# Peptides against a protein of PDB entry 5YCA, part 85

Target 1, 132 residues: chain A of PDB entry 5YCA
Amino acid sequence: RSLPAERNPLYKDDTLDHTPLIPKCRAQVIEFPDGPATFVRLKCTNPESKVPHFLMRMAKDSSISATSMFRSAFPKATQEEEDLEMRWIRDNLNPIEDKRVAGLWVPPADALALAKDYSMTPFINALLEASS

## One batch from the design tools (peptide; made by RFdiffusion4, then SolubleMPNN)

Design b2_p18_6_s1 (from b2_p18_6, 8 letters changed)
Fold by OpenDDE base, seed 4:
Structure b2_p18_6_s1 (fold): chain B 132 residues (1-132), chain A 18 residues (1-18)
Amino acid sequence: as target 1 above (132 residues)
Amino acid sequence: SEEEILEEAQKELEEGPF
């Protein structure tokens, strides 16, 4: 696969300590037709464009939105590039199917694999360790 | 659309009390 050429400068160093990011995470209960569900979110602001994106985790099973990761990591990606990456994830990782939520969601181990590819490891570690 | 649903979900999470 070919990832987009330009990456969010927020993710310039994949090796930073993640612990300061843990208290930045927030829990939120969302109502769905079949009942409430809790999510954990982390606001990630591009330091150049000042555009924020939220990384998202389902609290119960710790599934992470791969779509949110990709859009945060690659702010200038085309729809074709996103579609290609989501197809790669479906073919190579273990995405879950949840009709209640948009985007492609993956289990923690897959999220960390993507985080390595996108240089987002500290942020995903923090999101996974945060309380709900 | 799928994108619109994801954006609305993020907005809902952002404007929530926590």
Scores: peptide ipSAE 0.031, ipTM 0.664, DockQ to the pose 0.300
Fold by OpenDDE base, seed 5:
Structure b2_p18_6_s1 (fold): chain B 132 residues (1-132), chain A 18 residues (1-18)
Amino acid sequence: as target 1 above (132 residues)
Amino acid sequence: SEEEILEEAQKELEEGPF
């Protein structure tokens, strides 16, 4: 598959130690019409543009938003490029679509696979290890 | 405030992750 050419410079080094990122995560209880659910989020700021994105994890099953990962990794991606990647994820991984939230959410193993592709491994490791 | 953070998170989840 073809990923966007320009990547967020925050992810220039996929080998960095993830442990300093763990305490930067925050757990939040979000109220939905059918009841509360806990999420863990990690603020990721593009060091060049200063635009932040939040990586998101559902606390209960550790599903991670692949859509948030893509948008953070490729801030200049076209809608067509995003659509193509989301289709690839649907065809090759095992995403879920939760009616309460937008985007594609993937299990931890798939999230780590995507993290490798997007050079986001330290950030996804931290998000997965953070407490809820 | 905590309320503002939660409201922002709620909006992000409902409208799309970013």
Scores: peptide ipSAE 0.031, ipTM 0.668, DockQ to the pose 0.127
Fold by OpenDDE base, seed 2:
Structure b2_p18_6_s1 (fold): chain B 132 residues (1-132), chain A 18 residues (1-18)
Amino acid sequence: as target 1 above (132 residues)
Amino acid sequence: SEEEILEEAQKELEEGPF
């Protein structure tokens, strides 16, 4: 597969210590027709454009939005590039379908695999370790 | 307000994460 050429400079180094990011995560309880669900979010701001994106995790099963990861990592990606990557994820990983939420969500192991591809490992580690 | 935060979070989940 081909990933977009330009990546968010926030993710220039995949080897950085993730621990300072843990307390930056925030948990929120959202009410759905079938009951409440907790999500953990991490605000990731592009240091050049100052545009924020939120990485998102379902607290209960630690599913992470691959869509949020992609959009944060590749802010200039076209819709076609996003669609191509989401199809690749569907074909090669183990996405979870949840009718309550938009986007494509993946289990922790898949999220970490994507994090390597997108150079986001510290941020995904922090998101996974954060309390809810 | 807390209500506004929840509304935005709900909107993000329903319309798509960003």
Scores: peptide ipSAE 0.032, ipTM 0.669, DockQ to the pose 0.149
Fold by OpenDDE base, seed 1:
Structure b2_p18_6_s1 (fold): chain B 132 residues (1-132), chain A 18 residues (1-18)
Amino acid sequence: as target 1 above (132 residues)
Amino acid sequence: SEEEILEEAQKELEEGPF
């Protein structure tokens, strides 16, 4: 696969301590047709463009939105590049099927694999460790 | 408002996280 050339400068260093990010996460209960579900969100603002993106975790099974990760990591990605990556994820990782939510969601281990690829490991670690 | 936050969060989940 080919990832987009330009990455969000927020993720310039994949080795930073994630612990300061944990308290920045926020839990929210969202109502769905089949009942309420809790999500954890982490606001990630591109320091250059000032455009925020929210990384998202399902509290129950800790599934992470790969789509949110990709869009945050690659602010100038084309739709074609996103589609290509999402197909790669479907073919190589273990995305879950959840009709309640849009985007492609993956289990924690897969999220961390993607985080390494996208240079956003501290953010995913924090999102996974945050309480709900 | 809190309701606005929840509404936007719901919208993001339904329309796609970004």
Scores: peptide ipSAE 0.032, ipTM 0.668, DockQ to the pose 0.144; fails the geometry check

Design b2_p18_6_s2 (from b2_p18_6, 6 letters changed)
Fold by OpenDDE base, seed 3:
Structure b2_p18_6_s2 (fold): chain B 132 residues (1-132), chain A 18 residues (1-18)
Amino acid sequence: as target 1 above (132 residues)
Amino acid sequence: SEEEIIEEANRELEFGPY
């Protein structure tokens, strides 16, 4: 596969300590037709454009939105590039099907694999370790 | 809407600054 050429400068160093990011995560309860569900979110701001993106985790099973990761990592990506990556994830990883939520969601191990590809490892580690 | 939930998280569901 081919990832977009330009990556968010926020993710220039994949080796940074993730622990300072843990307390920056926030929990949110959202009401759905079949009951409430808790999500954990981490605000990630592009230092160049100043545009934020929220990384998202389901508290219960720790599934993470691959869509949120991609959009944060590649803010100038085309819709075609996003669609191509989402198809790759469906074909090569283990995404979940949840009709309550938008986007493509993956289990923790797959999220960390994507984080390595996108140079987002500290941010995904923090998101996974944060309390709900 | 698939796109709207993620976009709403970015636009409307903001927490305060770090």
Scores: peptide ipSAE 0.041, ipTM 0.712, DockQ to the pose 0.240; fails the geometry check
Fold by OpenDDE base, seed 2:
Structure b2_p18_6_s2 (fold): chain B 132 residues (1-132), chain A 18 residues (1-18)
Amino acid sequence: as target 1 above (132 residues)
Amino acid sequence: SEEEIIEEANRELEFGPY
């Protein structure tokens, strides 16, 4: 597959220690028709554009929003590029379908695979290790 | 739309300054 050419400079180094990012995560309880659910979020700000994106994890099963990962990693991606990547994820990984939330969500192992592809490993590790 | 919901979540579901 082809990923967008320009990547968020926040993710220039995939080898950084993730530990300092853990306390930056925040838990959020969202009320749904069938009851509350907790999410863990990590604010990731593009150091050039100053545009933030929140990476999101479902606290219960640790599913990660692949859509938010992609949008954070590739700030200048076209809609077509995003659609192609989401299709690739559907075809090659194990996304979950949750009617309560928008976007494409993937289990932790898949999230880490994507993180490697997007150079986001420290951020996803932190998000996965954060308390809820 | 899905995009609008994600964008809204990004803008409106903030925790405040880090």
Scores: peptide ipSAE 0.040, ipTM 0.703, DockQ to the pose 0.240; fails the geometry check
Fold by OpenDDE base, seed 5:
Structure b2_p18_6_s2 (fold): chain B 132 residues (1-132), chain A 18 residues (1-18)
Amino acid sequence: as target 1 above (132 residues)
Amino acid sequence: SEEEIIEEANRELEFGPY
């Protein structure tokens, strides 16, 4: 697969300690048509553009939005590049389809695999360890 | 709608530092 060439400079060092990021996570209850669900969110701001994205975890099963990971990691990616990556995820990982939310959501192990590819390991570790 | 839910999910919120 071909990942976009330009990556968010927030993720320049995949080896940083994740523990300082844990208290930056926040729980949020979101109302859906079939009832409420709790998510854990981590605000990730591109240090150059100052544009934030929120990484999200479903509190119940710890599924993480792969789509939001990709969009945060590759802010200048084309739609074609995103489509190719999402197809790769469907073919090679174990995404979960949830009618309530957009994008592909993946279990923790898959999220960490993607995090390695996107150089986001500290952020995904923090998101997974945060309480809800 | 799903779009509105995603917008809410990604809305910047002030939680406070403490």
Scores: peptide ipSAE 0.041, ipTM 0.710, DockQ to the pose 0.225
Fold by OpenDDE base, seed 4:
Structure b2_p18_6_s2 (fold): chain B 132 residues (1-132), chain A 18 residues (1-18)
Amino acid sequence: as target 1 above (132 residues)
Amino acid sequence: SEEEIIEEANRELEFGPY
């Protein structure tokens, strides 16, 4: 697969300690037709553009939005590039089918695999370790 | 929409406890 050329400078160093990011995560209860569900969110701000993106985890099973990861990692990506990556994820990983939520969500192991590809491992580790 | 939850998070939650 071919990932977008430009990556968010926030993710320039994949080896950084993730622990300082853990307390930056926030839990939120969202109401759905079939009942409430808790999500954990991490605000990731592009240091150059100052545009934030929220990485999201379902608290219950730790599924993470691959869509949010991609959009944060590749702020200049086209819709076509996103579609190609989402197709790759469907074909190569184990995305979750949940009618309640938008985007493509993946299990923790898959999220970490993507994080390595997107150079955002510290952020996904923090998101996964944060309390809900 | 397949983007609704993500967009909602970015739009509304940025004014939250951050």
Scores: peptide ipSAE 0.042, ipTM 0.711, DockQ to the pose 0.212

Design b2_p18_6_s3 (from b2_p18_6, 10 letters changed)
Fold by OpenDDE base, seed 3:
Structure b2_p18_6_s3 (fold): chain B 132 residues (1-132), chain A 18 residues (1-18)
Amino acid sequence: as target 1 above (132 residues)
Amino acid sequence: SDEEILKKAQEELENGPF
């Protein structure tokens, strides 16, 4: 597959130590029609544009929003490029179905595979290790 | 307020966590 040409300069080094990012994560309880659920967020700011995006994890089963990862990694991507990548994820990985939330969500192993492709490994490791 | 923050977060999750 083909990923967008320009990547967020925040992710220029995939070998960084992830541990300093763990305490930067934040947990919150959100009420849904079928009951409460806890989410963990990590704010990721593009050092060039200063535009923030939030990486998202469901606390209980550690599912991660692939959509949030893609939009953070590729801030200049077209809607067509995003749609193409989301179709690739559906065809090649193991996304979950959750009608309560928007975007495409994947289990931890798939999130780490995407993190390698997007050069986001430290950030996804921190998000997965953060307490809820 | 915390309630306002949670409502906005709920909307963000339902419409896109980005």
Scores: peptide ipSAE 0.043, ipTM 0.693, DockQ to the pose 0.158
Fold by OpenDDE base, seed 4:
Structure b2_p18_6_s3 (fold): chain B 132 residues (1-132), chain A 18 residues (1-18)
Amino acid sequence: as target 1 above (132 residues)
Amino acid sequence: SDEEILKKAQEELENGPF
C-alpha cells in the first residue's frame, strides 16, 4: 500500500524509550446509552504546527483507534488516502465492530503493526501500558 | 436521540480537556 508522503515530525524516531510517555496518558469515562466506558488518551502535539491529536485506547479490551493514529501521523493526508488506508486495515488486519465509537478500532497487536508502519511505536506502547 | 448522544460522546472522547 501507499502511505502519505509527509509524516508528523513528532514520529521521526520510532526507537525511543516509551516509558516517559506513560504518565502523559489520561483516563476518561464516557457515558454511552448502554452505560459508561473508560478510555485512555494520549495527547500528541505536532512540534512544528503545534496542532494536537489524541491517540485513544478502550480500557476494557485495549482496542486502539487506527483512525486517530493515521490522522496524527499524516496531518496533510487527503480523505482519499485515509479511505484507502482504512480499507487496507479492514482487508489485512482485524478491526473490531463497535457502533458506539467513530473511526476504525483495532486490537493491540494490530495497533503495534500499524505503529511500526507509521513510526509511532513508543506512543502506542505507552498508551497500551498506561493505567485506566 | 441516540444519534445525538453518540455524537456527543465521541466529541467528548476526541476533544476532552487533556
Scores: peptide ipSAE 0.068, ipTM 0.723, DockQ to the pose 0.821
Fold by OpenDDE base, seed 2:
Structure b2_p18_6_s3 (fold): chain B 132 residues (1-132), chain A 18 residues (1-18)
Amino acid sequence: as target 1 above (132 residues)
Amino acid sequence: SDEEILKKAQEELENGPF
C-alpha cells in the first residue's frame, strides 16, 4: 500500500519514551442509548500547524480509532488516501464493528502495527497504558 | 432519534473537553 507522503512532524521519532505521555491522556464518559462508555483521549498537536488531533481508545476493550491515527499522522491526506488506507485495514487487520462510533476502530495489536507504519508508537503505547 | 443520539455522542467524543 501507499501512505501519504507528508507526515505530521510530531511523529518524527518512533523510538521515544512513551511514559511522559501517559499522564497527558484524559478519560471521557459518553452516554449511548445502551448506557455509558468510557473513552481515553490523547491530544496530539502538530508542532508546525498547531492543529490538534485526538487519538482515541475505548477504555473497556482498548480498541483504538485507526481513523484518528491516520488523520493525525497525515494532516494533508486526501479523502481518497484515507479511504484507501481504511480499506487496507479492513482487508488486512481485524477492525471491530461498533455502530455507536464513527471511523474505523482496531484492537490494540493492530493499533500498534499501524503505529509502526505511521511512526506513532510512543503515542499509542501511552494511550493504551493510560488509566480510565 | 437513535441517529441523532449517536451523532451527538460521536461529536462529544471527538470535540468534547480535554
Scores: peptide ipSAE 0.065, ipTM 0.721, DockQ to the pose 0.843
Fold by OpenDDE base, seed 5:
Structure b2_p18_6_s3 (fold): chain B 132 residues (1-132), chain A 18 residues (1-18)
Amino acid sequence: as target 1 above (132 residues)
Amino acid sequence: SDEEILKKAQEELENGPF
């Protein structure tokens, strides 16, 4: 597959220690028709554009939004490029279906695989280790 | 409606106060 050419400069170094990012995560309880659910979010700000994106994890099963990862990693990607990547994820990984939330969500192992592809490993590790 | 609740929850998740 072909990923967008320009990546968020926040992710220039995939080898950084993730531990300082853990306390930056925040838990949020969202009320749904069938009851409350807890999510963990990490605010990721593009150092050049200053535009923030939130990486998101479902607390219960640690599923992570692949859509949020892609949009954060590739802020100048076209909708066609995003659609192509989401289709690739659907065809090659193990996304979950949750009618309560938008976007494509994947289990932790798949999230880490994507993180490697997007150079986001420290951020996904922190998101996975954060308390809820 | 359930749809409105889901939409609001999604918006809150994506744009919440953090």
Scores: peptide ipSAE 0.068, ipTM 0.724, DockQ to the pose 0.868

Design b2_p18_6_s4 (from b2_p18_6, 8 letters changed)
Fold by OpenDDE base, seed 2:
Structure b2_p18_6_s4 (fold): chain B 132 residues (1-132), chain A 18 residues (1-18)
Amino acid sequence: as target 1 above (132 residues)
Amino acid sequence: SEEEILRRAQEELEFGPF
């Protein structure tokens, strides 16, 4: 598959130690019709544009928003590029279906596979290890 | 709505920087 040409410079080094990022994660409780659910968020600011994006994990099953990952990793991606990647994820990974949440969410193993592709491994590891 | 969760996370509920 083809990923967007320009990647967020925040993710230039996929080998960095993730542990300093763990305490930067924050929990968020969201009310749904069937009750509350907790999410873990990590604020990722593009050092060039200064635009932040939040990476998102569902606390309970550790599903991670692939949409949030893609949008953070590829700040200049077109909607078509995003749609193509989301289709690839649907066809090749194991996204979950949850009517409560927006975007495409994937289990931890898939998130780490995407993280490797997007050069986001430290950030996804931190997000997965953070408490809720 | 589906977009609401991402919007709320991105725009309305801010956390501190790194």
Scores: peptide ipSAE 0.051, ipTM 0.703, DockQ to the pose 0.258; fails the geometry check
Fold by OpenDDE base, seed 3:
Structure b2_p18_6_s4 (fold): chain B 132 residues (1-132), chain A 18 residues (1-18)
Amino acid sequence: as target 1 above (132 residues)
Amino acid sequence: SEEEILRRAQEELEFGPF
């Protein structure tokens, strides 16, 4: 597959220590029709554009939003490029079906596979390790 | 649309308690 040419400079080094990012994560309880659910989020700001994106994890099963990962990693991507990547994820990984939330969500192992492809490993490790 | 829902959620979170 082909990923967008320009990547968020925040992710220039995939080998950095993730532990300083853990205390930057925050938990949030959101009410849904069938009851409350807790999410963990990490604010990721592009150092060039100063535009933030929030990476999201469901506390219950540690599912992570692949859509939010892609949009943070590739801020100049077209909708066509995003659609192609989401189709690739559906065909090659194991996304979950949760009608309460928007976007495509994947289990932890798949999130780490995507993190390697997007050069986001420290950020996804921190998000997974943070408490809720 | 799904895209609009994600955009609005992102903006709401930016001005929340975090």
Scores: peptide ipSAE 0.033, ipTM 0.670, DockQ to the pose 0.252
Fold by OpenDDE base, seed 4:
Structure b2_p18_6_s4 (fold): chain B 132 residues (1-132), chain A 18 residues (1-18)
Amino acid sequence: as target 1 above (132 residues)
Amino acid sequence: SEEEILRRAQEELEFGPF
């Protein structure tokens, strides 16, 4: 696979301590047709463009939106590049199908694998450790 | 569309109680 060339400068250092990010996470209940579900979110602002993007975790099973990870990590990616990566995820990882939510969601272990590839390990660690 | 749903979901979170 080919990841986009330009990465969000927010993720320039994959070795940073994640603990300061934990209290920046927030939990929110969202109503769905089949009932409420809690999500944990982490606001990630691109320091160059100042555009915010939320990384998202389902509180119950800790599934994380790979789509949001990709879009945050690669702000200038084309739709074709995203589609290619999402297909790679489907073929190589263990995405979860949830009719209630859009995008491709993956379990924690897969999210951490992607985080390594996208250089955003501290952010995903924080998102996973945050309380809901 | 899938993208529209994602956008709306993120906006709902962004404009939530936090």
Scores: peptide ipSAE 0.036, ipTM 0.681, DockQ to the pose 0.323
Fold by OpenDDE base, seed 5:
Structure b2_p18_6_s4 (fold): chain B 132 residues (1-132), chain A 18 residues (1-18)
Amino acid sequence: as target 1 above (132 residues)
Amino acid sequence: SEEEILRRAQEELEFGPF
């Protein structure tokens, strides 16, 4: 598949130690019709544009928002490019079905596969290891 | 809403190093 050409410069080095990012994660409780659910978030700021995006993990099962990853990694991507990638994820990975949440969410192993593709491995490792 | 949860998660909690 083809990914957008321009990537967030925050993710220039996929090999960095993730441990300094762990304490920067934060938990957020969100109320849903069937009760509260906790999410873990990591603020990722584009060093050029200064625009932040939050990477998102469900605390309970560690599912991660592929949508949040894509939007952070590819800030200049079109909606068409996003839709194409989300279709690829549906066809090739194991996204979960959860009507409560927006976007496309994937289990940890799939998130790490995407992280390699998007050059986000340290950030996803930190997000997965953070406490809630 | 199809985008509400992502929007809320992005906007409701702004946090720094602490």
Scores: peptide ipSAE 0.046, ipTM 0.696, DockQ to the pose 0.280; fails the geometry check

Design b2_p18_7_s1 (from b2_p18_7, 10 letters changed)
Fold by OpenDDE base, seed 4:
Structure b2_p18_7_s1 (fold): chain B 132 residues (1-132), chain A 18 residues (1-18)
Amino acid sequence: as target 1 above (132 residues)
Amino acid sequence: SEVEEQIAKANEKLYSEE
Protein backbone atom coordinates (compact mmCIF):
# COMPACT_ATOMS: atom_id res chain seq x y z
CA ARG B 1 0.00 0.00 0.00
CA SER B 2 0.94 3.62 -0.42
CA LEU B 3 0.60 5.98 2.52
CA PRO B 4 0.40 9.75 2.06
CA ALA B 5 3.71 11.51 1.57
CA GLU B 6 3.31 14.16 4.27
CA ARG B 7 2.89 13.17 7.89
CA ASN B 8 1.95 15.25 10.92
CA PRO B 9 5.25 16.42 12.44
CA LEU B 10 3.89 15.47 15.86
CA TYR B 11 4.74 11.90 14.91
CA LYS B 12 8.31 12.42 13.78
CA ASP B 13 9.73 10.17 16.51
CA ASP B 14 8.08 6.82 17.13
CA THR B 15 10.46 5.89 19.95
CA LEU B 16 9.49 8.49 22.55
CA ASP B 17 8.26 7.50 25.99
CA HIS B 18 4.47 7.29 26.01
CA THR B 19 3.91 7.59 29.75
CA PRO B 20 3.72 11.40 29.84
CA LEU B 21 0.79 11.20 27.44
CA ILE B 22 -1.32 8.93 29.64
CA PRO B 23 -2.63 11.66 31.97
CA LYS B 24 -3.51 13.77 28.96
CA CYS B 25 -6.19 11.32 27.90
CA ARG B 26 -9.80 12.07 28.80
CA ALA B 27 -12.78 9.80 29.26
CA GLN B 28 -16.08 10.65 27.63
CA VAL B 29 -19.43 8.97 28.14
CA ILE B 30 -21.61 8.90 25.05
CA GLU B 31 -25.24 7.84 25.03
CA PHE B 32 -26.36 5.34 22.43
CA PRO B 33 -29.74 3.73 21.79
CA ASP B 34 -28.60 0.61 23.61
CA GLY B 35 -27.08 2.54 26.50
CA PRO B 36 -24.07 4.59 27.45
CA ALA B 37 -20.54 3.78 26.33
CA THR B 38 -17.30 5.28 27.52
CA PHE B 39 -14.61 6.45 25.15
CA VAL B 40 -11.11 7.63 25.84
CA ARG B 41 -9.69 10.38 23.69
CA LEU B 42 -6.28 11.94 23.33
CA LYS B 43 -5.84 15.43 21.98
CA CYS B 44 -2.95 15.47 19.54
CA THR B 45 -1.82 18.93 18.50
CA ASN B 46 0.24 19.49 15.39
CA PRO B 47 3.29 21.35 16.69
CA GLU B 48 3.59 23.45 13.55
CA SER B 49 0.01 24.34 12.70
CA LYS B 50 -1.20 24.16 16.32
CA VAL B 51 -4.30 22.34 15.10
CA PRO B 52 -5.53 19.53 17.35
CA HIS B 53 -6.85 16.15 16.35
CA PHE B 54 -8.43 13.60 18.67
CA LEU B 55 -7.52 9.94 18.80
CA MET B 56 -10.36 7.74 20.01
CA ARG B 57 -10.59 4.48 21.95
CA MET B 58 -13.60 2.51 23.09
CA ALA B 59 -13.01 1.98 26.78
CA LYS B 60 -14.70 -1.39 27.03
CA ASP B 61 -12.85 -3.39 24.37
CA SER B 62 -10.02 -0.94 23.68
CA SER B 63 -10.89 -0.67 20.01
CA ILE B 64 -9.13 2.27 18.39
CA SER B 65 -10.45 4.43 15.59
CA ALA B 66 -8.15 3.78 12.67
CA THR B 67 -9.88 6.62 10.88
CA SER B 68 -8.87 9.08 13.58
CA MET B 69 -5.33 7.77 13.48
CA PHE B 70 -5.06 8.15 9.74
CA ARG B 71 -6.55 11.61 9.65
CA SER B 72 -4.31 12.79 12.46
CA ALA B 73 -1.19 11.29 10.93
CA PHE B 74 -1.87 12.51 7.42
CA PRO B 75 -3.56 15.91 7.54
CA LYS B 76 -3.13 16.48 3.80
CA ALA B 77 -4.28 13.06 2.66
CA THR B 78 -6.83 12.84 -0.11
CA GLN B 79 -10.07 10.97 0.26
CA GLU B 80 -8.75 8.43 -2.21
CA GLU B 81 -5.69 7.82 -0.06
CA GLU B 82 -7.89 7.34 3.00
CA ASP B 83 -10.19 4.98 1.14
CA LEU B 84 -7.25 2.92 -0.05
CA GLU B 85 -5.87 2.65 3.46
CA MET B 86 -9.22 1.75 4.98
CA ARG B 87 -9.65 -0.96 2.37
CA TRP B 88 -6.18 -2.25 3.16
CA ILE B 89 -7.12 -2.39 6.84
CA ARG B 90 -10.28 -4.32 6.03
CA ASP B 91 -8.33 -6.76 3.89
CA ASN B 92 -5.30 -7.24 6.13
CA LEU B 93 -6.35 -6.50 9.72
CA ASN B 94 -9.34 -7.30 11.90
CA PRO B 95 -11.58 -4.24 12.06
CA ILE B 96 -14.49 -4.18 14.48
CA GLU B 97 -17.99 -3.80 13.16
CA ASP B 98 -19.95 -1.40 15.34
CA LYS B 99 -22.93 0.33 13.82
CA ARG B 100 -23.03 2.84 16.66
CA VAL B 101 -19.83 4.59 15.68
CA ALA B 102 -18.46 6.18 12.56
CA GLY B 103 -15.16 5.29 10.96
CA LEU B 104 -13.15 2.11 10.98
CA TRP B 105 -12.19 0.71 14.38
CA VAL B 106 -9.56 -1.91 15.08
CA PRO B 107 -8.53 -3.99 18.10
CA PRO B 108 -5.48 -3.02 20.17
CA ALA B 109 -3.01 -5.26 18.36
CA ASP B 110 -4.06 -3.90 15.00
CA ALA B 111 -3.97 -0.36 16.33
CA LEU B 112 -0.39 -0.86 17.38
CA ALA B 113 0.46 -2.27 13.99
CA LEU B 114 -1.01 0.81 12.36
CA ALA B 115 0.73 3.00 14.90
CA LYS B 116 4.03 1.58 13.79
CA ASP B 117 3.17 2.29 10.18
CA TYR B 118 2.03 5.83 11.01
CA SER B 119 4.81 6.50 13.54
CA MET B 120 2.24 6.98 16.33
CA THR B 121 3.31 4.24 18.75
CA PRO B 122 3.71 6.44 21.86
CA PHE B 123 0.31 8.00 21.37
CA ILE B 124 -1.52 4.74 20.83
CA ASN B 125 0.24 3.12 23.79
CA ALA B 126 -0.85 6.02 25.97
CA LEU B 127 -4.39 5.88 24.68
CA LEU B 128 -4.58 2.15 25.37
CA GLU B 129 -3.16 2.44 28.88
CA ALA B 130 -5.24 5.41 30.02
CA SER B 131 -7.95 4.86 32.60
CA SER B 132 -11.61 5.25 31.78
CA SER A 1 -23.13 10.45 16.69
CA GLU A 2 -20.98 12.36 19.10
CA VAL A 3 -18.00 10.23 18.13
CA GLU A 4 -18.56 11.13 14.52
CA GLU A 5 -18.88 14.76 15.47
CA GLN A 6 -15.63 14.71 17.40
CA ILE A 7 -13.77 13.14 14.51
CA ALA A 8 -15.33 15.51 12.02
CA LYS A 9 -14.58 18.61 14.06
CA ALA A 10 -11.00 17.59 14.63
CA ASN A 11 -10.48 16.87 10.97
CA GLU A 12 -12.15 20.07 9.91
CA LYS A 13 -9.85 22.14 12.07
CA LEU A 14 -6.81 20.27 10.86
CA TYR A 15 -7.62 20.64 7.19
CA SER A 16 -8.58 24.27 7.58
CA GLU A 17 -5.18 25.27 8.85
CA GLU A 18 -2.94 23.00 6.79
Scores: peptide ipSAE 0.034, ipTM 0.616, DockQ to the pose 0.096
Fold by OpenDDE base, seed 2:
Structure b2_p18_7_s1 (fold): chain B 132 residues (1-132), chain A 18 residues (1-18)
Amino acid sequence: as target 1 above (132 residues)
Amino acid sequence: SEVEEQIAKANEKLYSEE
């Protein structure tokens, strides 16, 4: 597959220590018709543009929004590029189906695989380890 | 606040059916 050419400079180094990011995560309760669900979010600010994106995890099963990852990693990506990547994820990984939420969500192992591709490993590790 | 606005935007993108 072909990922967008320009990546968020926040993710210039995939090998950095993730532990300082853990306390920066925040829990968020969302109300759904079938009851509340807790999510964990991590604010990721592009150091160049100063535009923030929030990485999102479902607290209960640790599913992570691949959509949030992609949009954070590739701020200048076109909709076509996003669609292409989401299709690739559907075809090659194991996304979950949850009618309550938008975007494409993947289990932790898949999220870490994507993190390697997007150079986001420290951020995804932190998001996964954060308390809810 | 900016944070609240971005959280709201994130919620819309991730939780809306639109």
Scores: peptide ipSAE 0.031, ipTM 0.638, DockQ to the pose 0.076
Fold by OpenDDE base, seed 1:
Structure b2_p18_7_s1 (fold): chain B 132 residues (1-132), chain A 18 residues (1-18)
Amino acid sequence: as target 1 above (132 residues)
Amino acid sequence: SEVEEQIAKANEKLYSEE
């Protein structure tokens, strides 16, 4: 697969300590037809463009939105590039099937694999460790 | 969905896979 050429400068260093990011996460209860579900989100602001993106986690099973990760990591990606990556994820990882939510969601291990590819490891670690 | 709205709002791009 081919990832977009330009990456969000927020993710320039994949080795940074994630612990300072944990308290920046926020829980959010969302009502669905089958009942409420809690999500955890982390606001990630591109230091250059100042455009924010939110990384999203389902609190219960820690599934993480790969879509949110990709869009945060690659702010100049085309729709075609996103579609290509989402197809790759479907073919190579273990995305969950949840029709309640939009985008492609993956379990923690897959999220960390993507985080390595996108240079987002500290942010995904923080998102996974945050309370709900 | 609410999650879709949050993603769209945050990323300034509407996304719906299904």
Scores: peptide ipSAE 0.036, ipTM 0.658, DockQ to the pose 0.096; fails the geometry check
Fold by OpenDDE base, seed 3:
Structure b2_p18_7_s1 (fold): chain B 132 residues (1-132), chain A 18 residues (1-18)
Amino acid sequence: as target 1 above (132 residues)
Amino acid sequence: SEVEEQIAKANEKLYSEE
């Protein structure tokens, strides 16, 4: 597949130590019609544009929002490029079905596979290890 | 939803499944 040409300079080095990012994560309880659910968020700021993006995890089963990953990694991507990547994920990985939330969500193993493709492994490792 | 709002605001654009 073809990914967008320009990537967020925040992710220039995929080999960085992830442990300093763990305490930067924040838990949030959100109320839904069928009850409360906890999410974990990590604020990622583009050092060039200064625009922040939030990576999102469901605390219980550690599902990660692939949509949040893509938008953070590729800030200048078109809607068409995003749609193509989300279709690729549906066809090649194991996304979950959850009508309570928007975007495409994937299990931890798939999130780490995407992280390698997007050069954001330290950030996904931190998000997965953070307490809820 | 609150999750939808968080993602939309972070990306500086409105995101929904519609």
Scores: peptide ipSAE 0.034, ipTM 0.645, DockQ to the pose 0.095

